Peptides against a protein of PDB entry 6J54. Designs and how they scored, part 186

Target 1, 223 residues: chain A of PDB entry 6J54
Amino acid sequence: NENLFASFIAPTMMGLPIVTLIIMFPSLLFPTPKRLINNRTISIQQWLIQLTSKQMMAIHNQKGQTWSLMLMSLIMFIGSTNILGLLPHSFTPTTQLSMNLGMAIPLWSATVFTGFRYKTKTSLAHFLPQGTPALLIPMLVIIETISLFIQPVALAVRLTANITAGHLLIHLIGGATLALLNINTMTAFITFTILILLTILEFAVALIQAYVFTLLVSLYLHD
Target 2, 42 residues: chain B of PDB entry 6J54
Amino acid sequence: QFQFTGIKKYFNSYTLTGRMNCVLATYGGIALLVLYFKLRSK

## One batch from the design tools (peptide; made by RFdiffusion4, then SolubleMPNN)

Design b2_p22_4_s3 (from b2_p22_4, 18 letters changed)
Fold by OpenDDE base, seed 2:
Structure b2_p22_4_s3 (fold): chain B 223 residues (1-223), chain C 42 residues (1-42), chain A 22 residues (1-22)
Amino acid sequence: as target 1 above (223 residues)
Amino acid sequence: as target 2 above (42 residues)
Amino acid sequence: AIEEALSQLNLALLVVDHLLLF
């Protein structure tokens, strides 16, 4: 059990937390464009950011478009950290629930408060779905209120659980493959194939979770 | 458009204003209940 | 548009849930 969770321990060097450097490392992979025609790598990155920005902000009004920079930075940060976390023996900061809560709670609260500020009537009315029977109104309002407060927790836990579970599964199957190398080469080969397929899946999951996290934050903003 | 009369005009689950009033009434009722039990315990 | 986005999100979450069991 200790070996399984060893990869999730916050790395420190000489007693100093190096986690801060790990969190800041993805920013080095996305340099700011300084030329009208950038190199191929930066051009591809900017193109992808523009595409995702258009897709994410297509549903929002002009006031919601103000959040474009925040949401794009969020998706790039989570996506890059999740992908970099799939490197061998790498530490993924997004596996830490504290970090994800640190992102989810402020963003969720900001969206909720923004909703109440600019669309107070609609936001209050959101606690009661249309067409609810009169007898169920009080109970449903309470349930909807509870559901609202579960949103940031669900957002953080979803990201944390998906990334962490993927990492654990990769480590478990990887360890099993190494153990089976001396026992049965054929089964080891099968397990190794499953490991490869799983790693590919985890790459997709890493991007999906980043997108879902950002999309849900954006959705809460729209109300 | 729904035609409501009486109390249903202000408290309904179909109109935006009605839904808002229902939510506010629910929160007000809960607050009053909490206040009642708090004052009763004193 | 919101309903479509919600449906797509639900589908994506469903896929993730089935693949990761979370």
Scores: peptide ipSAE 0.162, ipTM 0.784, DockQ to the pose 0.023
Fold by OpenDDE base, seed 4:
Structure b2_p22_4_s3 (fold): chain B 223 residues (1-223), chain C 42 residues (1-42), chain A 22 residues (1-22)
Amino acid sequence: as target 1 above (223 residues)
Amino acid sequence: as target 2 above (42 residues)
Amino acid sequence: AIEEALSQLNLALLVVDHLLLF
């Protein structure tokens, strides 16, 4: 069973971690524009960034729109790493819970502190939903406080679990197809078809999880 | 839409100010309880 | 509107989590 999780071990070469290089690799896929009319690839990338930025930041005021650069960089990073992780024999940093916690906790804390600084009344009032009976107020405030502290954990675990589960399923089905090639070619073909459909699904999951992660951070910022 | 008088004006679950005061009151109460138990254990 | 969006998102995430798809 350890072989199933071998692909999730942080890779090292000669005792030096190459994870840092893997994390920085997606940055090479998004070069800065130099021309008024850039390459088709760069133009499409910029167009997608503009669309996602316009969609995500529409709920924020002008102060919240200052976070647009950080949120767009975040979604591009997570999305690119998730997509690159679907390549064979690749390592996805987002499958590591430590990586996702390292992103979730600072971003969550920043949103919470920003909310307390600029919207103190609304942020404090958020711990008590409207229309709560008087007898349930203390308990509900405690529960809501606990819920707040669970948010960064849930954010990190959701991303980690979804990406990891997808990778595990691809590896399992892929391993099954290879094992069945010498046993029954017909069943191997069926499992291979399932693998193809699953990989298509995982491409969608990779993008959706990146979007959900950034969207939730954005929503926490809005409080 | 809601009009409250007396103590309910400051402590209600419908208005923004009322909700804020309720939250602050609950946190204050919990803090006082924790402080009381810590001082009692000494 | 934001609370409704949050509720819809939570519901969608809950359904996806239970279906083990996403």
Scores: peptide ipSAE 0.139, ipTM 0.792, DockQ to the pose 0.023
Fold by OpenDDE base, seed 3:
Structure b2_p22_4_s3 (fold): chain B 223 residues (1-223), chain C 42 residues (1-42), chain A 22 residues (1-22)
Amino acid sequence: as target 1 above (223 residues)
Amino acid sequence: as target 2 above (42 residues)
Amino acid sequence: AIEEALSQLNLALLVVDHLLLF
């Protein structure tokens, strides 16, 4: 059991947390452009940022587009950390629920409060779906209120569970592959093939979860 | 659009204002119930 | 429409989460 979860333990050196350095490391991968025509890597990064920015901010007005910088930084951070976490013997900070809650709760609260400040009537009206029968109004309002408070938890848990589950699955299949090498080489080859396919899937999951996390925050902002 | 008269004008599930008022009324009712039970326990 | 889309998205994400795929 200890070997299964050893990769999820927060790394420390002499009692000092290295997690801070790991969290800051992705920032080094995205240098600030200094030229009109930059290197291929920077150009691709800018292109991806522009595409995702256009997609996410298309649903927002000018006031909502002020959140573009924060949302794009969020997706870049989560995406980069998730991808880096798939490296061998790496630690993924997003596997820690505390970190994801630390991101989800403030962002969710900010979106909710922003909605109440600029769209008070609409935000309050969202607690009651349009066309609800009069007799169901009180109960439905309560349910929608509970649903609202579950949003930050669901947001954090979704990211944590998906990334953690992927890491565990890769570890388990990898361990099974190694165990089967001496038992049955043919089955070991099959499990190894599954491991490769799963690894490719987890790369996609890493990016998708970053996108979904940011998208949901954006949708909460739009209301 | 919707034409409501009486109390339905202020409390309806179709208009934005009506929905808002319904939500506020629900919260107010819950708050009053909570206050009632708290005061009753004393 | 946005709420419906959000609800459908949440449902889809819930299913995917339970399948441990995405």
Scores: peptide ipSAE 0.143, ipTM 0.796, DockQ to the pose 0.025
Fold by OpenDDE base, seed 5:
Structure b2_p22_4_s3 (fold): chain B 223 residues (1-223), chain C 42 residues (1-42), chain A 22 residues (1-22)
Amino acid sequence: as target 1 above (223 residues)
Amino acid sequence: as target 2 above (42 residues)
Amino acid sequence: AIEEALSQLNLALLVVDHLLLF
């Protein structure tokens, strides 16, 4: 089992953290446009960013739309890192819970503090749903407060667990396929087919988790 | 329009102001309880 | 409507997390 988790250890060269370079690498895949008519790849990327921006920011007012740049950069970063992590013998930084917490906690705190600063009455009222019986009010407020503090943890753990579990399944089924090659070729072929289907699923999961992470941050901002 | 009188005017689960006051009252009560136990242990 | 949508999303995400799907 220790050998299975060896791929999740942070790589270092001569004691220097290569993880920093891996984190910065996806930014090179999205260059800034310099021409009126850009290449097809850049045009498609900008079109996708515009579509996702319209969908995610439609629920926000003018003040909330100021977060558009941050949210779009976040989804592009998480999505690109998750997809690149599916390459063979690659390290995915988003499999590290420390990194995801480092993203989730500041963003969550910023949304909560922004809500309390500009919409104090609505934010405080959010801890008590409408129409609750009078006897259950204090207990429900406590539960809702606890729920608020669980949000950043759930946000980070969800992303980490889903990406990590996907990587583990690919490694396990891949290892089983190699082991079955010399035992039963027919069974090995079936297992290999499952591996291919699983890898396709993990590509979809990588994009969905990036979208869900960014969407939840946006929803917390709206309250 | 909701017509509340007395204590229900300020503490209710239907109006925005009432909900806010209920939340503040709950936090205030918890803070007072914590303060009471802290002072008792000293 | 947004609060209801958020509650439904939270429930759906909870189920997905428990099943380790998507």
Scores: peptide ipSAE 0.173, ipTM 0.789, DockQ to the pose 0.024

Design b2_p22_4_s4 (from b2_p22_4, 17 letters changed)
Fold by OpenDDE base, seed 4:
Structure b2_p22_4_s4 (fold): chain B 223 residues (1-223), chain C 42 residues (1-42), chain A 22 residues (1-22)
Amino acid sequence: as target 1 above (223 residues)
Amino acid sequence: as target 2 above (42 residues)
Amino acid sequence: ALRLAEQQLQLALLTVDFLLNF
């Protein structure tokens, strides 16, 4: 199993972590617009950002919409890193749980603190669902409190698990295809077809997980 | 729409204020219990 | 035609091996 997880080890050169450069690389793919009419690539990027921003921030008030820049940068970062991770011999930083926790915990904390500051009554009331029987109130409040603290962990693990599982599956099916080349060519063809379909799926998963991560952060902000 | 009287006015699971008070009461109770057990050990 | 298809498949799989050799 060491061979399976070897691709998830943080890459280093001469003991120096190059993962820092890998994390920063996606920023080069999104240059700032400099002209009134930009090239097609930048125009498409801005269009996508505009669409996602408008969709995601629609549920927020004016105060919540101040987070649009951060949330859009977040989705662009996660999305780009996930897509780049599907390239051969590439390392996906988002497969590292520490990376995702590093994003999830501060963002979650910020949303919770913001909620308590500006929506104190609503935030406190959120620990008790409406219509709860009186006898279940203490237990449910405790459970809801625990659920709150699990949110950042679940957010990070969800992203990590989905991306990692996809990479593992591609690796396994790819390895199986190679093994079947000298055993049964017909079966190898079927396996290869599955690999192609899976790769297409993983492209979708990469974008979906980026969106879900950002969306959940946004929802926590909204309460 | 909900009309509560007495203690239910302040502690209920339907109104926003009632839910807030229930949560605060729960946390307060837990805090008191923790304090009690902490002081009891000594 | 079948043999050519098999050869193309093998080449494709070899390229996948190179690309997905983690």
Scores: peptide ipSAE 0.028, ipTM 0.643, DockQ to the pose 0.011
Fold by OpenDDE base, seed 2:
Structure b2_p22_4_s4 (fold): chain B 223 residues (1-223), chain C 42 residues (1-42), chain A 22 residues (1-22)
Amino acid sequence: as target 1 above (223 residues)
Amino acid sequence: as target 2 above (42 residues)
Amino acid sequence: ALRLAEQQLQLALLTVDFLLNF
């Protein structure tokens, strides 16, 4: 129904796409540091970025650590957009599969190509798990090849589905609470409580999905 | 750990080189099969 | 090791997704 998916329609202003401004808005929340000792909010943000950077890049070599800036910017972008999307009457760009595919496919392809360029033998060997019985080798190589090509799709769909499903559920329960206010106030209170719990969960999911998306990209890079 | 002789030395699922060769052989076989059916249809 | 980590992460994500979407 149009009412259910109204929040997922790309916003336009007199035919002009305003989605570009929405995508760029999170960048305003992360200003560049100008001082050695920054404001408390900026310092906390930088501290969190440094912590996540250390955790994410700990498994990578020197060559892999060159991707740290891109991966950290990715997690900050996805995380911030997902959190901002939970605001009432806000549009979440990450609910659009096209956007997530636009991020997943290039990053996945870059990681795969990087793997083939610097670790050709190891990358080719990953299509065959170690210790596979000889009779299953051809079939397993085919399956692993298919699995490789499913990775970018799974990466994009996972993020899209998790955020979209959360938004849909919030809207459905929210609409149900409003409808029940005129029917049964007690039942409406119960549904409202569920809505609050769900919103808290969705805040966590928003951050987790951003982290997982970035982590999987980094794992594909490491091979 | 495993000492392979003959063809098993180059095509095994335990060594890195063996795994790579198995993958390449599988892709080569598939490519040859596709080529065979393509040439057969023409 | 990386495959195992990826599989564990995928399982964790699937469980979270299942709990959230139920």
Scores: peptide ipSAE 0.142, ipTM 0.774, DockQ to the pose 0.024; fails the geometry check
Fold by OpenDDE base, seed 1:
Structure b2_p22_4_s4 (fold): chain B 223 residues (1-223), chain C 42 residues (1-42), chain A 22 residues (1-22)
Amino acid sequence: as target 1 above (223 residues)
Amino acid sequence: as target 2 above (42 residues)
Amino acid sequence: ALRLAEQQLQLALLTVDFLLNF
């Protein structure tokens, strides 16, 4: 369905990819604080960032807290892009699996490699759950190894699927609402109400997926 | 804590080192199997 | 096209249900 998925086509202008600009746009929404007492909006943003930083990095040691900047930037990027994508006729880069894989694979690889570098024994031990019967050890180790490699894929697909599904649903219900405006106003009103509720849900999903993505990366780092 | 003797000292699913050794042993076994089949075919 | 759209909608609803039940 070309028309259905038209909103997910990467936009270009004059043959030049403007996707790069769209990806970089959220950075403009988070200006650097310059004053001791900043504007109310900036203060709220900084406060939220600090809260999320404290919550996510509380499970990590001081060595792991070095990843705080990267993880916070990640959650802010994904969250902002997801929220901006809910704007009318907007393009969400996170609906692209390539984008999410581009984020997930390097971050996952970094977390796994850091685990093997600094916590080799613990990381290797994670391939075998504690208390496993002796006969199941080889098979379970293989399964856990496969599970490890599924992590980056699951991380990317989860984000992509959730955001894409939400966008598709909004477009479908929105299109149905517009089509029913001149056919049955009552039914159109019902569908419009559902659309409103769905959009509210998608706002929540947008933030939750950003959080989950970042949290899982953090948990993989914690090992 | 658990005290193991013999092979269980090095290969157990309860201790951290034992789990690590089990993982390494499984990987080594798989590698040897792959190597065996590769050398058998060629 | 309509059937495909319905299938996508159904998948979307399943994903939403999955998210809500998570």
Scores: peptide ipSAE 0.072, ipTM 0.726, DockQ to the pose 0.024
Fold by OpenDDE base, seed 3:
Structure b2_p22_4_s4 (fold): chain B 223 residues (1-223), chain C 42 residues (1-42), chain A 22 residues (1-22)
Amino acid sequence: as target 1 above (223 residues)
Amino acid sequence: as target 2 above (42 residues)
Amino acid sequence: ALRLAEQQLQLALLTVDFLLNF
């Protein structure tokens, strides 16, 4: 049973953590452009970043747009790590809940504190929806407060669960395919087809989860 | 849009100020309850 | 407005999750 979860163990070499190198590796895939007319790959990357930045920052004013660099770097980091994690025998740092909590909690705290500092009245008013009956006000305020504190946990768990579940499914279906190769070739072919479809889906999920994570952080900032 | 008088002016679920005051009142009440139990144990 | 966006996003994520785990 340990073989099922062996891919989620943090790798080390000679007692030194190579997780740091794995986390830093995606940065090499996105070099900084230095020319007016760059390579086609760099141009495509810049175009995608510009499109995503326009979409995510359209809801923010000038103060919120100061977060554009951080949010774009976040989506590129999570997206690239998730995609690279789908390579065979690779380690995905985003499958570690500690990693995702390390991203979610500070970002959430920053958005909440920013809201309380610059939009105190509006932020406090968010704990009570408009038109609430008077009798339900105290209970609803408590529920909204709890909902606020669940947000960072939800961000981390959502990303962790989605990526981890995808990896487990690929591993299980892949293992089943290998086991069925010598039992029934037709059934093995069916399971292999499912595996291919699942991997395609996981590529989409990898990008969607990166987008959702950054979008929710952005939305929390906007309040 | 809304015209409130008296206590409803300060505590309502429609205006921004009213909602804020309701939230603060709720937190204040909870804090007082916690303080009461803390002082009671001493 | 934020909650509505979150709800829509959650529904989309749940749909994707459902398709993945189906």
Scores: peptide ipSAE 0.101, ipTM 0.764, DockQ to the pose 0.023; fails the geometry check

Design b2_p22_5_s1 (from b2_p22_5, 16 letters changed)
Fold by OpenDDE base, seed 2:
Structure b2_p22_5_s1 (fold): chain B 223 residues (1-223), chain C 42 residues (1-42), chain A 22 residues (1-22)
Amino acid sequence: as target 1 above (223 residues)
Amino acid sequence: as target 2 above (42 residues)
Amino acid sequence: SLILKALAEELAEIAELAELAA
């Protein structure tokens, strides 16, 4: 079991954890533009950011668009960390539940408080769906209240579980492939093919989870 | 097009104000129940 | 919103059944 979770252990250098450096590393891949017309790499990157920004903020009014910078930075951070985490023998900070909770809880609380501040009536009304029978009102309000508090947990666990499960599966199939190389080469080749397909899937999952995480935060803000 | 009279005017699951009042009433009721049991335990 | 509507519909059906049973 220790071998299975070895990749999820926080790396250390000279007895000090280097998780901070790993978390900050994706920022180096997104340099700030200094020219009116940047090189192709930065231009494409900015173009992608603009496209995603337009899509993410399409559901928000002008007041909600104030959060555009934060939401875009969030999706870029989670997306970049998830993609970099798929590199061989790399540590993915987003596999740590503590990190995702550290992001989910403040963002969730900020969205909830923002809702209560600017749309108090609507926010309070969210605890009771429209058209609820009178007998179900007290119970449903309690359920919706509980659902609200589960949101940050679900937000963090969704991201963590998907990325962690993907990494675990890649390591398991990878280990099985290596073990089968000395037993049956043909079976090992099949397993290796599955590993490649799984890796491609995990790249998609990495981007989707980053998008979903940011989208849900944005959606909670819109509510 | 909902026209409510009496208590249903203020406590309605169809209107925004009614839903808000229902939520507040529910929280108030729960708070009163908790307060009652807390005072009873003394 | 669709999930909430679906849930509300299900709850409404249960409530109607409860009213019928009462």
Scores: peptide ipSAE 0.035, ipTM 0.709, DockQ to the pose 0.015
Fold by OpenDDE base, seed 3:
Structure b2_p22_5_s1 (fold): chain B 223 residues (1-223), chain C 42 residues (1-42), chain A 22 residues (1-22)
Amino acid sequence: as target 1 above (223 residues)
Amino acid sequence: as target 2 above (42 residues)
Amino acid sequence: SLILKALAEELAEIAELAELAA
């Protein structure tokens, strides 16, 4: 069991943590385009960013569209780190709850404070749903307030849990496949097939979780 | 569509202003309760 | 808004049941 979680330990080289380098590495995969017509790789990246940007910012006003750069950078960062984390024996920083909280809390706070600054009346009104019976108003306001504070925690835990669960499943099924190679080849082949399908699923999950994380931040901003 | 009279004009769960006032009243009530217990404990 | 609407409907039903029980 200890070996199962070994891949989640923060990597070090010569006693020095290399987590910082791992976090910065995905940035190298997305160079800034300098030409009108770029390479195929950059063109694909630009196309994907454009599509996601249109979807994410379609619900926002002009003021909300100012957050486009931040939201797109966030989805690119989380997506790239999640995909790279699916490599064998790789370390995914987003599996660390501390990192996700470090991203979720400031972003959540920024969205809440931004809403309070520019739309004070609407933001305060969000604590009470429309049509609430008078007797339930105080309790519902409290519940909504608690729900607001749970949002950053849920945002971080959701991302962490999904990515971590995927990693664990890949490791478990992979380990089982290797163990069954010398025991039952037919069963090992079945588990290997499951592993392949699971890996494909985890690639999708990696991208979806990045999108969901960014989308929820965007929705909180929209209020 | 919504026409309110009396205190319901200021405190309602349908209008934006009414909802805001209800939220403020709730927070104010909680603050007063906390203050009461704090002063009573001393 | 959809979740809040659903929650409001459930709370309204509970409130009605409470009124009937009282």
Scores: peptide ipSAE 0.022, ipTM 0.689, DockQ to the pose 0.015
Fold by OpenDDE base, seed 5:
Structure b2_p22_5_s1 (fold): chain B 223 residues (1-223), chain C 42 residues (1-42), chain A 22 residues (1-22)
Amino acid sequence: as target 1 above (223 residues)
Amino acid sequence: as target 2 above (42 residues)
Amino acid sequence: SLILKALAEELAEIAELAELAA
């Protein structure tokens, strides 16, 4: 129904898309630190970034550490946009498959091509798992090749599906609560409680999906 | 530990080089098959 | 890779059984 998916339509004002502004808005929430000792908000942000950076970069060698800035920026972007998308009747850019593909495909291709460029032998060897029986080698290589090309699709669809499903549930439960206000206040309160719990869950999902997205990109880089 | 001789030295699933060669051989074989069918259709 | 390894192992077992059955 158009009413159910109205929040997923790209908002426009006077024929001009405001999606660009929405995408850029989360960046304003993360100002650049200027002092050794910053205020509480910036300090917490830096602390979180450092913690996540240490966790993500622990699997990478020195060459993988070069991608730390990009990966951290990616997780911050996706995480912030996903969290902001949980606001009532807000538009989440990451619910758009085009947006996620626009991020997934370049990053995936960059990681794959970087692997082939600097670790050609290892990258080619990844198409065949170690210890594969000789008769299964051709088939497994084909499957692994197909799997490689499915990676960007899976990366984009996973993020899109999880965020979209969450938003859909929030809207459905929210609409149900509003409808039940005039029917039964007690049931409306129950549904509202479920909505709150669901919202908390979606906050967690938003962060997890951002982390998983970035982590998978990192893992593809590490091969 | 894995000491291979003959063809298994170059085409094995246990060594990095062997795995790479197997992948290349597979791609080469597929390419040759595609080429064969393309030429046969003419 | 772990999933593929598991799949390869399963397929290998099937192949071995097929060879024994033939």
Scores: peptide ipSAE 0.094, ipTM 0.711, DockQ to the pose 0.014
Fold by OpenDDE base, seed 1:
Structure b2_p22_5_s1 (fold): chain B 223 residues (1-223), chain C 42 residues (1-42), chain A 22 residues (1-22)
Amino acid sequence: as target 1 above (223 residues)
Amino acid sequence: as target 2 above (42 residues)
Amino acid sequence: SLILKALAEELAEIAELAELAA
């Protein structure tokens, strides 16, 4: 088990944590366009950003669209880090629960406080669903209050668990494939095929989890 | 759509204001209970 | 939300039963 989680240890070089550099690296992959007609790669990136922005902000009103820049930056950051984490023997910062909590809790609190500032009545009323019988109102309010505080935890754990589980599976199946190469070539080929399929799945999961994380933050803002 | 009279006008689960008042009343009640038990233990 | 509505409906049924029992 110790060898399984070796890839999840925070890397350090010369006693200095390079995790900071790793988390800043994805920002270099998204340069600011300076031309009206950019290169093909930049044009595709801008097109994807615009497409995802339109989809995510379609649910929000004008005030909710103010958060578009932050939400899009969040999805690009999480998505890029997750995809880069699928590289062999790479370290994914989003596998660390501390990072995801440090990112989720401030965003969650910001959405909750923003709701209380601009939509105080609606935010307070959200603790009680419509049509609740009078006898169950106190209990339901307590449950909804607890549910509110579980939101940041669920948001962080969901992202961390999905990415971490995917990485563990890739490492395990990859290690098994290498071990079986000299034992049984046919079995190793089957295992390798599973590894490829799993890798493709993890690419999809990486993007979906980034989208879900950002979407849920936006939904909490909408409420 | 809904017409409420009396206490139900201020405390109901259908209107926005009614729901807000119910939530505030619940929190206030819990706070009073906690305060009561805290003072009783002394 | 739909989930809250479904939950409210179930709670309403329970509340009705509780009112009959009380």
Scores: peptide ipSAE 0.073, ipTM 0.714, DockQ to the pose 0.015

